Peptides against a protein of PDB entry 3NZW. Designs and how they scored, part 45

Target 1, 212 residues: chain A of PDB entry 3NZW
Amino acid sequence: TTTLAFRFQGGIIVAVDSRATAGNWVASQTVKKVIEINPFLLGTMAGGAADCQFWETWLGSQCRLHELREKERISVAAASKILSNLVYQYKGAGLSMGTMICGYTRKEGPTIYYVDSDGTRLKGDIFCVGSGQTFAYGVLDSNYKWDLSVEDALYLGKRSILAAAHRDAYSGGSVNLYHVTEDGWIYHGNHDVGELFWKVKEEEGSFNNVIG
Target 2, 222 residues: chain B of PDB entry 3NZW
Amino acid sequence: QFNPYGDNGGTILGIAGEDFAVLAGDTRNITDYSINSRYEPKVFDCGDNIVMSANGFAADGDALVKRFKNSVKWYHFDHNDKKLSINSAARNIQHLLYGKRFFPYYVHTIIAGLDEDGKGAVYSFDPVGSYEREQCRAGGAAASLIMPFLDNQVNFKNQYEPGTNGKVKKPLKYLSVEEVIKLVRDSFTSATERHIQVGDGLEILIVTKDGVRKEFYELKRD

## One batch from the design tools (peptide; made by RFdiffusion4, then SolubleMPNN)

Design b2_p13_1_s1 (from b2_p13_1, 6 letters changed)
Fold by OpenDDE base, seed 2:
Structure b2_p13_1_s1 (fold): chain B 212 residues (1-212), chain C 222 residues (1-222), chain A 13 residues (1-13)
Amino acid sequence: as target 1 above (212 residues)
Amino acid sequence: as target 2 above (222 residues)
Amino acid sequence: MFLHPMYAKLVGA
């Protein structure tokens, strides 16, 4: 798995691969590693698929309850804290979760929190999470700027996941791409890694380690 | 060391069509190298046009299916006989599975039916309740033999249009029920040849808007 | 490490 999120002048980019594995077995090439909690809030999945899917869906329910009770959308800080508190209660039980809670509220602006099954909760501008995270960071850190255009930011997110899919055996399938703004998240499609690889190789003259 | 789980072998697969879905399973039940039964059905009609199979450890599979059937019954009681949708069924099964997260049901679960738009739907589950809607899925002993075949024949993976120099993929299209049944039969006959835990009989449940029908085919009994 | 000896989906664990 490779997931990433970063803040920039245009909001948040979220990009993830879609491969799931069980040992050497490719279990799926089409996993949805982004959970759409509400129109303004996304969760990402790394680790155990069931743990992430179950508890992030549960988080969605808690966020909805907050909205009903308080008559306002939950903050990204509060949503991530709910999840962090929950997983901390299961500390030592063997949950495996590495998640990013990404959203936009008027009070906070664009916000990213990393939350894992150890109970770690971190706010930041750039996170890559999963077995391919180091490969994604290699591309992302080399090209990241706050002042990226939306187009360039989307491409950078997609390109970073592609690099990870190329080098990490546990990452692949496709890239799911999101842009989060004050108006909510926008889905920017599913990009098959096989097709994307050849396109990028041709356009950039990159991936010269592979003979066409 | 005590092992609370058994392995009863067998294989299941689901394929979604345009306006139908199929869930199939062999009827062999084994323990180690011994055949316990040559006809032990493992694909069930659960009502509301939902078919289900939980393949692996039969005791866990049977328990899970019974719990789900009971859940369907209670859903009707609580919601004035409202039909349980396939997506809601999938969510319910996730909760059944994840409720035993720390002592899981030792099964691969697949359900099949029609979605709210009348389109074929297949949902697959891992032992702890991760689930996805897919066009096809194989589970059980011979899943590793069948799934690549389904990738090629249902999802047309690695197929290209002739004369395009591999630049144009074969377009995705729905298969007819007859084509799906052929693929199911070929899958199980092939799996039976290469896997000792698969054989004896093949039971196929076909879900359409008109209900669930069953087909049975003999497999090798070796 | 796998959550269970049987097939369980992992997403970069």
Scores: peptide ipSAE 0.265, ipTM 0.829, DockQ to the pose 0.185
Fold by OpenDDE base, seed 3:
Structure b2_p13_1_s1 (fold): chain B 212 residues (1-212), chain C 222 residues (1-222), chain A 13 residues (1-13)
Amino acid sequence: as target 1 above (212 residues)
Amino acid sequence: as target 2 above (222 residues)
Amino acid sequence: MFLHPMYAKLVGA
């Protein structure tokens, strides 16, 4: 798995691969590693698919309850804290989760929290999470700027996941791409790694370790 | 160390068509090298046009299916006999599975039915309740033999249009029920030849808007 | 080995 999220002048980019594995078995190439919690809030999943899918869906329910009770959308800080508190209660039980809670509220602006099953909760501008995270960071860190255009930011997110999909055996399938703004998240499609790889290679002259 | 799990073998597969879905399973039940039964159905009509199979440890599979059937019953009681949608069924099954996250049901679960638009739907679950809607899925002992075949024949993976030098993928299209049944039969006959835990009989449940139909085919009994 | 479907799906663990 490779997931990433980063803040920039245009909001948040979230990009993830879609491969799930069970040991050496490719269990799926089409896993949705972004959980759409609400129109303004995304969760990403790395680690155990069931743990992430179950608890981030549960988080969505908690966020909805907050909205009903408080008549206001939950903050990204509060949403991430709910998840963090939950996984911390299960500390030592064997949950495997590396998540990013990404959202936009008027109060906070674009916000990203990293939450994992060890109880770590971090606010930040850039996170890559999963077995391919280091590969994604290599591309992302080399090209990241706050002042990226939305188009360039989307491409950078996609390109970073592609790099990870290329090098990490546990990452692949497709890239799912999101842009989060004050108006909510926008899905920017599913990009098959097989097609994307060749396109990027041709356009950039990159991936020269592979002969076409 | 005490192992509470057994492996009763068998194989299941689901394929979604345009306006139908198929869930098939062999009828062999084994323990180690011993055939317990040559006809132990493992694919069930659960009502509301939902078929389900939980393949692996049969005791866990049976328990899970019973719990789900009970969930369907309670859903009707609580919601004025509203039909349980396949997506809601999938969510319910996730909760059943994840409710035992720390002592999982040792099963690979597949359900099949029609979505709310009348399109064929197949959902697959891992032992702890991660689920995905897919066009096809194989589970059980011979899943590793069948799944790549389904990738190729249902999802047309690694198939390209002739004369395009591999630049144009074969377009995705729905298969007819007859084509799907052929693929299912070929899958199981092939799996039976190469896997000792698969054989005896093949039961296929076909879900359409008109309900659930069952078909049975003999498999090799060796 | 790891080709058995009884293993939980992992997304990068």
Scores: peptide ipSAE 0.263, ipTM 0.831, DockQ to the pose 0.180
Fold by OpenDDE base, seed 5:
Structure b2_p13_1_s1 (fold): chain B 212 residues (1-212), chain C 222 residues (1-222), chain A 13 residues (1-13)
Amino acid sequence: as target 1 above (212 residues)
Amino acid sequence: as target 2 above (222 residues)
Amino acid sequence: MFLHPMYAKLVGA
């Protein structure tokens, strides 16, 4: 798995691969590693698929209850804290979760929290999470700027996941791409790695370790 | 160390069509190298046009299916005989599976039916309740033999339009029920040849707007 | 057999 999220002048980019594995077996190439909690809030999945899917869906229910009670959307800070508190209660039970809670509120603006099953909760501007995270960081960190255009930021997110999909055997399938703004998240499509790789190689003159 | 789980072998397969879905399973039940039964059905009509199979440890599979059937019953009681949708069924099954997260049902679960738009639907589950809607899924002992075949024949993976120099993929299209049944039969006959835990009989449940029908085919009895 | 929690491991751990 490779997931990433980063903040920039235009909001948040979220990009994830879609491969699931069981040892050497590719279990799926089409896993949805972004959970759409509400129109303004996303969760990402790394680790155990069931753990992430179950608890992030549960989180969505808690967020909805908050809206009903408080008559306003839950903050990204509060949403991530709910999840963090939950997984901390299960500490030592064997949950496997590496998640990012990404969203926009008028109060906070675009916000990213990392939450894992060890009980770590971090606010930040850039996170890559999963077995391919180091490959994604290599591309992301080398090209990241706060002042990226939306177009360049989307491409950078997609390109970083592509790099990880290329090098990490546990990452691949496709890139799912999101842009989070004040108006909510926008889905920017599913990009098959098999097609995307060759396109990027041709356009950039990159990936020269592969003979086309 | 004591292992509480058994493995009763077998294989299951789901494929969604445009306005139908199929869920198929062999009827072989084994323990280790011993055939316990040559006809032990493992695909069930659960009502509301939902068919279900939980393949792996049969005791766990049977328990899960019974719990789900009971869930359907109570859903009707609580919601004025409202039909349980396939997506709601999938969510319910997730909760059944994840409720035993720390002592899982040792099964690969697949359900099939029609979505609320009348389109074929297949949902697959891991032992702890992660689930995904897919066009096709193989589960059980010979899943590794069948799934690549389904990738190629249902999802047209690695197929390209002739004369395009590999630039144009074969377009996705729904398969007819007859085409799907052929693929299912070929899958199981092939799996039977290469896997000792698969064989004896093939039972196919086909879900349409008109209900569930069953088909049975003999497999190799070796 | 991929029938185990490892089946759905998204992270290559």
Scores: peptide ipSAE 0.248, ipTM 0.826, DockQ to the pose 0.166
Fold by OpenDDE base, seed 1:
Formats: C-alpha cells, sequence, structure tokens
Structure b2_p13_1_s1 (fold): chain B 212 residues (1-212), chain C 222 residues (1-222), chain A 13 residues (1-13)
C-alpha cells in the first residue's frame, strides 16, 4: 500500500493506490483505500484492510452523530482524536492501522492528521503511509512546494503514488486521487497504473529503467 | 498445540452479470486427504434473493451462514418484512465477521444477488470482514488457480484488440448467463484436475429477478 | 502486525 496526503496553497491532495495483498497473493487490485466520511472529511487506509475499513466506517458514524447532536460538522482534530482513542483502547490486541484523516473546517482550515494503531496521532503538512511510503516521499519531497498550482499538486500526488506502485510490489492497481478544498473533497478519478505508467513515461521521459 | 481450525477444502466462485449473478461451489468436503462427503452443498439461498457461501473450515462456514440467515429473519421482523438489499447484507456480514476479529471465522465468504437497480452483484469478504463489490471472485482451495482465469475471461485482463499493437484493451462487457455458466464449469473442471480438494460435484446458484435457480453438474470423483 | 490464519487482505506493511 501507498497512501499520501499533503497540504498546499490550494488545500489538500490525497492520493492512494488500490492493491491489497495476502502475502505474495494479490488479493485485489481495486480496493478503495479512501473512506469518504463526509463531504469535507476523508480517511485513508493502510495496514489491515478489515481493521481500517471497519473502524473508519465506524468513525464515519461517530462523525455523523456529532453533527446531529452538535448541529455542526466535527473538526478534523476531533475526528482524528476519536479514532486515536479507539485504537489506543485496542493497543496490544493486534490491530494494524495507518490512517490519515484529512479534511477542511472553517475553524481549522485544511488539516491532516496521521493516526496509527500504535496510538500515534500527528498533525502535519505531508504524510506518506504504507509499504511504499519511502518511494512516494522520494518523489513528493523532491517536487513539493506550498505554492503548487492545483493542477501541479494533483499531478504530484498521482506521480508519487505511481513511483511507489512501480517499486513496491505491495502497491499497484490504480491511483485514486482527491482534492480537498473549503467546499469539500473532489474526486479526481481512478487512474490505472498500467496506463498511467506509459503515459507518464512518454510525457516526462522518465522511468528510463524500463524499456518500452 | 491445539489447532482450533480445520480445513474442509472446496472452492467457490462468484460472477456478476448485467441482470443476474452466479455463485458456484463444488460439493467435495474433505479433511486432510480423506473425503468426508462427495455431496455437501456449501452455497445457500439465504432468502431475499441473496445467495451465500463461506468456504474453508466448514463448521465456521455453517455457523456464519446460520447467523446471517437469522439476521435476515430478524431484519424482516424489525422492518415490516422489508427486503434486505445486497449492500446491506454485505455490511451485516462484515459485522458478523469482524465481531470475531480476534478469533476469526476461518472462511472466505462470497455473496451474490442483485443490487437495488437490478444489476448483478458479487461481494467478497476476507475472514475478518473486509469486503468489496466485484464482478468476479474465486475463494477456497483452488482460488489461486481459478482467479487468474477469471481475471482473463471475465475482466479481460491482458487482452488487447487485434491489430492495435497492444495499445487498445479489450473493452469490458457483461457476459450472458450461458457464457458465465460455461466459464464456471470450465473453471471447476480445470481446478478438479489440479487440486485434490476440488471435485465430485458442482452446484451453481443463479440469481435473477425471478429468484434463485440451481444447476448441478458432476465433476471428477477421483 | 496483522496476523490471520487464512488470507487477510493487507493494504500495506
Amino acid sequence: as target 1 above (212 residues)
Amino acid sequence: as target 2 above (222 residues)
Amino acid sequence: MFLHPMYAKLVGA
């Protein structure tokens, strides 16, 4: 798995691959590693698919209950804290989760929290999470700027996941891409890695380790 | 050391069509190298036009199916006989599976039916309740033999239009019921040849708007 | 680490 999120002048980019594995077996190429919690809040999945899917869906329910009770959208800080508190209660039980809670509220602006099953909760501007994270960081860190255009930021997110999909055997399938703004998240499509790879290679003159 | 799990072998396969879905399973039940039964059905009609199979450890599979059937019953009681949708069934099954997250049901679960738009639907589950809707899925002993075949024949993976130098993929299209049944039969006959835990009989449940139809075919009995 | 007796879908290490 490779997931990433980063803040920039235009909001948040979230990009993820779609491969799931069971050892050396490719279990799926089409896993949705982004949970759409509400129109302004996303969760990402790395680690155990069931753990992430179950508890992030549960988180979505808790966020909705908050909205119903408080007549206000939950903050990204509070949403991430709910998840963090939950996984901490299960500390040592064997949950495997590496998640990013990404969203926008008027109070916080664009916000990213990293939450994992070890109980770590971090606010930050850039995170890559999963077995391919180091490959994604290599591309992302090399090209990241706060002042990226939305177009360039979307491409950078997509391109970083592509790099990870290329090098990490546990990442692949497709890239799912999101842009989070004050108006909420926007889905920017599913990009098959096989097609995307050749397109990027041609356009950039990159991936010269692969002969077409 | 005590192993709480058995392995009863077998294989299951789901394929979604445009307005139908198929869930198939062999009827062989084994322990180690001994055939316990040559006809032990493992694909079940659960009502509300939902078919289900939980393949692996048969005791766990049967328990899970029974719990789901009971869940359907209670859903009707609580919601004035409202039909359980396939997506709601999938969510329910996730909760059943994940409820045993720390002592899982030792099964690969597949359900098949029609979605609320009348389109074929197949949902697959890992043992702890991760699920996704797919066009096809193989589970069980010979899943590793069948799934690549389904990737090629249902999802047309690695197929390209002739004369395009591999630049144009074969377009996705729905298969007919007849085509799906042929693929299912070919899958199981092939799996039977190469896997000792697959054989004896093939039971296919076909879900349409008109209900669930069953077909049975003999497999090799060696 | 996520451990399962059968195949468990993993979305990362």
Scores: peptide ipSAE 0.263, ipTM 0.819, DockQ to the pose 0.178

Design b2_p13_1_s2 (from b2_p13_1, 7 letters changed)
Fold by OpenDDE base, seed 1:
Structure b2_p13_1_s2 (fold): chain B 212 residues (1-212), chain C 222 residues (1-222), chain A 13 residues (1-13)
Amino acid sequence: as target 1 above (212 residues)
Amino acid sequence: as target 2 above (222 residues)
Amino acid sequence: MFLHPMTAKLLGA
């Protein structure tokens, strides 16, 4: 798995691969590693598929209950804290989760929290999470600027996941891409890695280690 | 060290069509190298036009299916005989599986039916309740033999239009029920040849708007 | 916790 999120002048980019594995077996190429919690809040999944899917879906329910009770959208800080508190209660039980809670509230602006099953909760501007995270960071860190255009930011997110999909055997399938703004998240499509790779190679003149 | 799980072998396969879905399973039940039964059905009609199989450790599979059937029954009691949708069934099964997260059901679960739009639906589950809607899935002993075949024949993976120099993929299309049944039969006959835990019989449940139809085919009995 | 190595789906764990 490779997931990433970063803040920039235009909001948040979230990009994820879609491969699931069971050892050396490719279990799926089409996993949705982004949970759409509400129109302004996303969760990403790395680690145990069931752990992430179950608890982030549960988180969505908790966020909805908050909205119903408080007549206000839950903050990204509060949503991430709910998840963090939950996984911390299971500390030592063997949950495997590496998640990012990404969203926008008027109070917080665009916000990203990293939450993992070890109980770590971090606020930040840039995170890559999963077995391919280091490959994604290599591309992302090399090209990241706060002042990226939305187009360039979307491409950078997509390109970083592609790099990870290329080098990490546990990442691949497709890139799912999101842009989060004050108006909510926008889905920017599913990009098959097989097609995307050749397109990027041709357009950039990159991946010269692969003979096409 | 004590292993609480058995492995009863077998293989299951789900394929979604446009307006139908198929869930198939062999009828062989084994322990180690001993055939316990040549006809032990593992694909079940659970009502509400939902078919289910939980393949792996049969005791866990049977328990899970029974729990789901009971869940369907209670759903009707609580919701004035409302039909359980396939997506709601999938969510329910996730909770059943994840409820045993720390002592999982040792099974690969597949359900098949129609979605609320009348389109074929197949959902697959890992032992702890991660689930995905897919066009096809193989599970069980010979899943590793069958799944690549399904990737090629259902999802047309690695197929390109002739004369395009590999630039144009074969377009995705739904398969007819007859085509799906052929693929299922070929999958299981092939798996039977290469896997000792697969054989004896093939039971296919076909879900349409008109209900569940069952077909049976003999497999190699070696 | 026992999980079947071939059936439990992992997301880069």
Scores: peptide ipSAE 0.270, ipTM 0.813, DockQ to the pose 0.168; fails the geometry check
Fold by OpenDDE base, seed 3:
Structure b2_p13_1_s2 (fold): chain B 212 residues (1-212), chain C 222 residues (1-222), chain A 13 residues (1-13)
Amino acid sequence: as target 1 above (212 residues)
Amino acid sequence: as target 2 above (222 residues)
Amino acid sequence: MFLHPMTAKLLGA
């Protein structure tokens, strides 16, 4: 798995691969590693598929309950804290989760929290999470600027996941791409790695380790 | 060390069509190298046009299916006989599986039916309740033999239009019921030849708007 | 070698 999120002048980019594995078995190439919690809040999934899918879906329910009770959308800080508190209660039980809670509130602006099953909760501007995270960071860190255009930021997110899909055996399938703004998240499609790789290679003159 | 799990072998396969879905399973039940039964059905009609199979450790599979059937019953009681949608069934099964996260049901679960738009739907689950809607899925002993075949024949993976130099993929299209049944039969016939835990009989449940139909085919009894 | 599909799905090793 490779997931990433970063803040920039235009909001948040979220990009993820879609491969799931069971050891050496490719279990799926089409996993949705982004949960759409609400129109303004996303969760990303890395680690145990069931752990992430179950608890981030549960988080969505908690976020909805907050809205009903408080008559206000939950903050990204509060949503991430709910998840963090939950996984911390299961500390040592063997949950495997590496998540990013990404969203926009009027109070916070565009916000990203990293939350994992070890009990770590971090606020930040850039995170890559999963077995391919280091490959994604290599591309992302080399090209990231706060002042990226939305187009360039979307491409950078997609391109960083592509790099990880190329080098990490546990990442691949497709890139799912999101842009989060004050108006909510926008889905920017599913990009098959097989097609995307050749397109990017041709357009950039990159990936010269592959002949063809 | 106590091992609470067995492996009863067998294989299951789901394929979604345009307005139908198929869930198939062999009828062989084994322990190690011994055939316990040549006819032990493992694909079940659960009502509401939902068919289910949980393949692996049969005791866990049976328990899970019974719990789900009971869940369907209670859903009707609590919601004025409302039909349980396939997506809601999938969510319910996730909770059943994940409720035993720390002592999992040792099964690969597949359900099949129609979505709310009348389109064929197949959902697959891992032992702890991760689930995905897919066009096809194989589970069980011969899943590793069948799944790549389904990728090629249902999802047309690695197929390209002739004369395009591999630049144009074969377009995705729905398969007819007859085409799906042929693929299922070929899958199980082939799996039976190469896997000792698969054989004896093939039971296919076909879900349409008109209900669930069952078909049975003999497999090798070796 | 293919692993038995009874293994839980992982999103990254």
Scores: peptide ipSAE 0.276, ipTM 0.825, DockQ to the pose 0.167
Fold by OpenDDE base, seed 2:
Structure b2_p13_1_s2 (fold): chain B 212 residues (1-212), chain C 222 residues (1-222), chain A 13 residues (1-13)
Amino acid sequence: as target 1 above (212 residues)
Amino acid sequence: as target 2 above (222 residues)
Amino acid sequence: MFLHPMTAKLLGA
């Protein structure tokens, strides 16, 4: 798995691959590693598929209950804290989760929290999470600027996941791409890694380690 | 060391069509190298036009299916005989599986039915309740033999239109029920030839708007 | 000892 999120002048980019594995077996190429909690809040999934899917879906329910009770959307800080508190209660039980809670509230602006099954909760501007995270960071850190255009930021997110899919055996399938703004998240499509690879190679003159 | 799990072998396969879905399973039940039964059905009609199979350790599979059937019954009691949708069934099964997260049901679960738009639906589960809606899935002993075949024949993976120099993929299209049944039969006959835990019989449940139909075919009995 | 099923799907853990 490779997931990433970063803040920039235009909001948040979230990009994820879609491969799931069971040992050497490719279990799926089409996994949705982004949960759409509400129109302004996303969760990403890495680690145990069931742990992430179950508890992030549960988190979505808790966020909705907050909105019903408080008549206000939950903050990204509060949503991430709910998840962090939950996984901390299971500390030592063997949960495997690496998640990013990404969203926009009027109070916080665009916000990213990293939460893992160890109970770590970090606020930041850039995170890559999963077995391919170091490959994604290699591309992302080399090209990241706060002042990126929305188009360039979307491309950078997509391109960073592609680099990870190329080098990490546990990442691949497709890139799911999101842009989060004040108006909410926008889905920017599913990009098959096979097609995307050849397109990017041709357009950039990159990936010269592969003979076409 | 005590192992609480067994492996009863077998294989299951789900394929979603446009307005139908198919869930198939062989009828062989084994322990180690011994055939316990040549006809032990493992695909079940659970009501509300939902078919289910949980393949792996048969005791766990049977327990899970019984719990789900009971869940359907209680859903009707609590919601004035409302039909359980396939997506709601999938969520319910996730909770059944994840409720035993720390002592899992040792099974691969597949359900099939129609979604709320009348389109064929197949949902697959891991032992702890991760689930995905897919066009096709193989589970069980010969899943690794069948799944690549389904990738090629249902999802047309690695197929290109002739004369395009590999630039145009074969377009996705729904298969007819007859085409799907052919693929299911070919999958199981091929799996039976290469896997000792698969054989004896093939039971296919076909879900349409008109209900659940069953078909049976003999497999090799070696 | 928590039994993790070997067949559980992983997302790059």
Scores: peptide ipSAE 0.286, ipTM 0.825, DockQ to the pose 0.151
Fold by OpenDDE base, seed 5:
Structure b2_p13_1_s2 (fold): chain B 212 residues (1-212), chain C 222 residues (1-222), chain A 13 residues (1-13)
Amino acid sequence: as target 1 above (212 residues)
Amino acid sequence: as target 2 above (222 residues)
Amino acid sequence: MFLHPMTAKLLGA
């Protein structure tokens, strides 16, 4: 798995691969590693598929209950804290989760929290999470700047996942791409890695380790 | 070290069509190298036009299916005989599986039915309740033999339009029920030849708007 | 614990 999220002048980019594995077996190439919690809040999934899917869906229910009780959307800080508190209660039980809670509220602006099954909760501007995270960071860190255009930021997110899909055997399938703004998240499509790789190689003159 | 799980072998396969879905399973039940039964059905009509199979350790599979059938019954009691949708069934099964997260049901679960738009739906589950909707899925002993075949023949993976230098993929299309049944039969006959835990009989449940139909085919009994 | 590729789906190593 490779997931990433970063803040920039235009909001948040979220990009994820879609491969699931069971040992050497490719279990799926079409996993949805982004949960759409509400129109303004996303969760990403890495680690145990069931652990992430179950508890992030549960988180969605808790966020909805908050809205019903408080007549206001939950903050990204509060949503991520609910998840963090939950997984911390299961510390040592063997949950495997590496998640990012990404959203936009009027109070916070664009916000990203990293939450894992060790009980770590971090606020930040850039995170890559999963077995391919180091490959994604290599591309993301070398090209990131706050003043990216929305187009360039979307491309950078997609391109960073592509790099990880190329080098990490546990990442691949497709890139799912999101842009989060004050008006909510926008889905920017599913990009098959096989097609995307050749397109990017041709357009950039990159990936010269592969003979086309 | 004590292993609380058995393995009863077998294989299951789901394929979604446009306005139908199919869930198939062999009828062989084994322990180690001994055939316990040549006809032990493992694909079940659970009501509300939902078919289910949980393949692996049969005791766990049967327990899970019974719990789900009870869940359907209680859903009707609590919701004025409302039909359980396939997506709601999938969510319910996730909770059944994940409720035993720390002592899992040792099964691969597949359900099939129609979604709320009348389109064919197949959902697959891991032992702890991760699930996704797919066009096709193989589960059980011979899943590794069948799934690549389904990738090629249902999802048209690695197929391209002739003369396009591999630049144009074969377009996705739904298969007819007859085409799906052919693929299912070919999958199980092939799996039976290469896997000792698959054989004896093939039971296919076909879900349409008109209900659930069952078909049976003989497999090799060696 | 899981003998066959009936291992839980993993999203990463």
Scores: peptide ipSAE 0.286, ipTM 0.820, DockQ to the pose 0.159

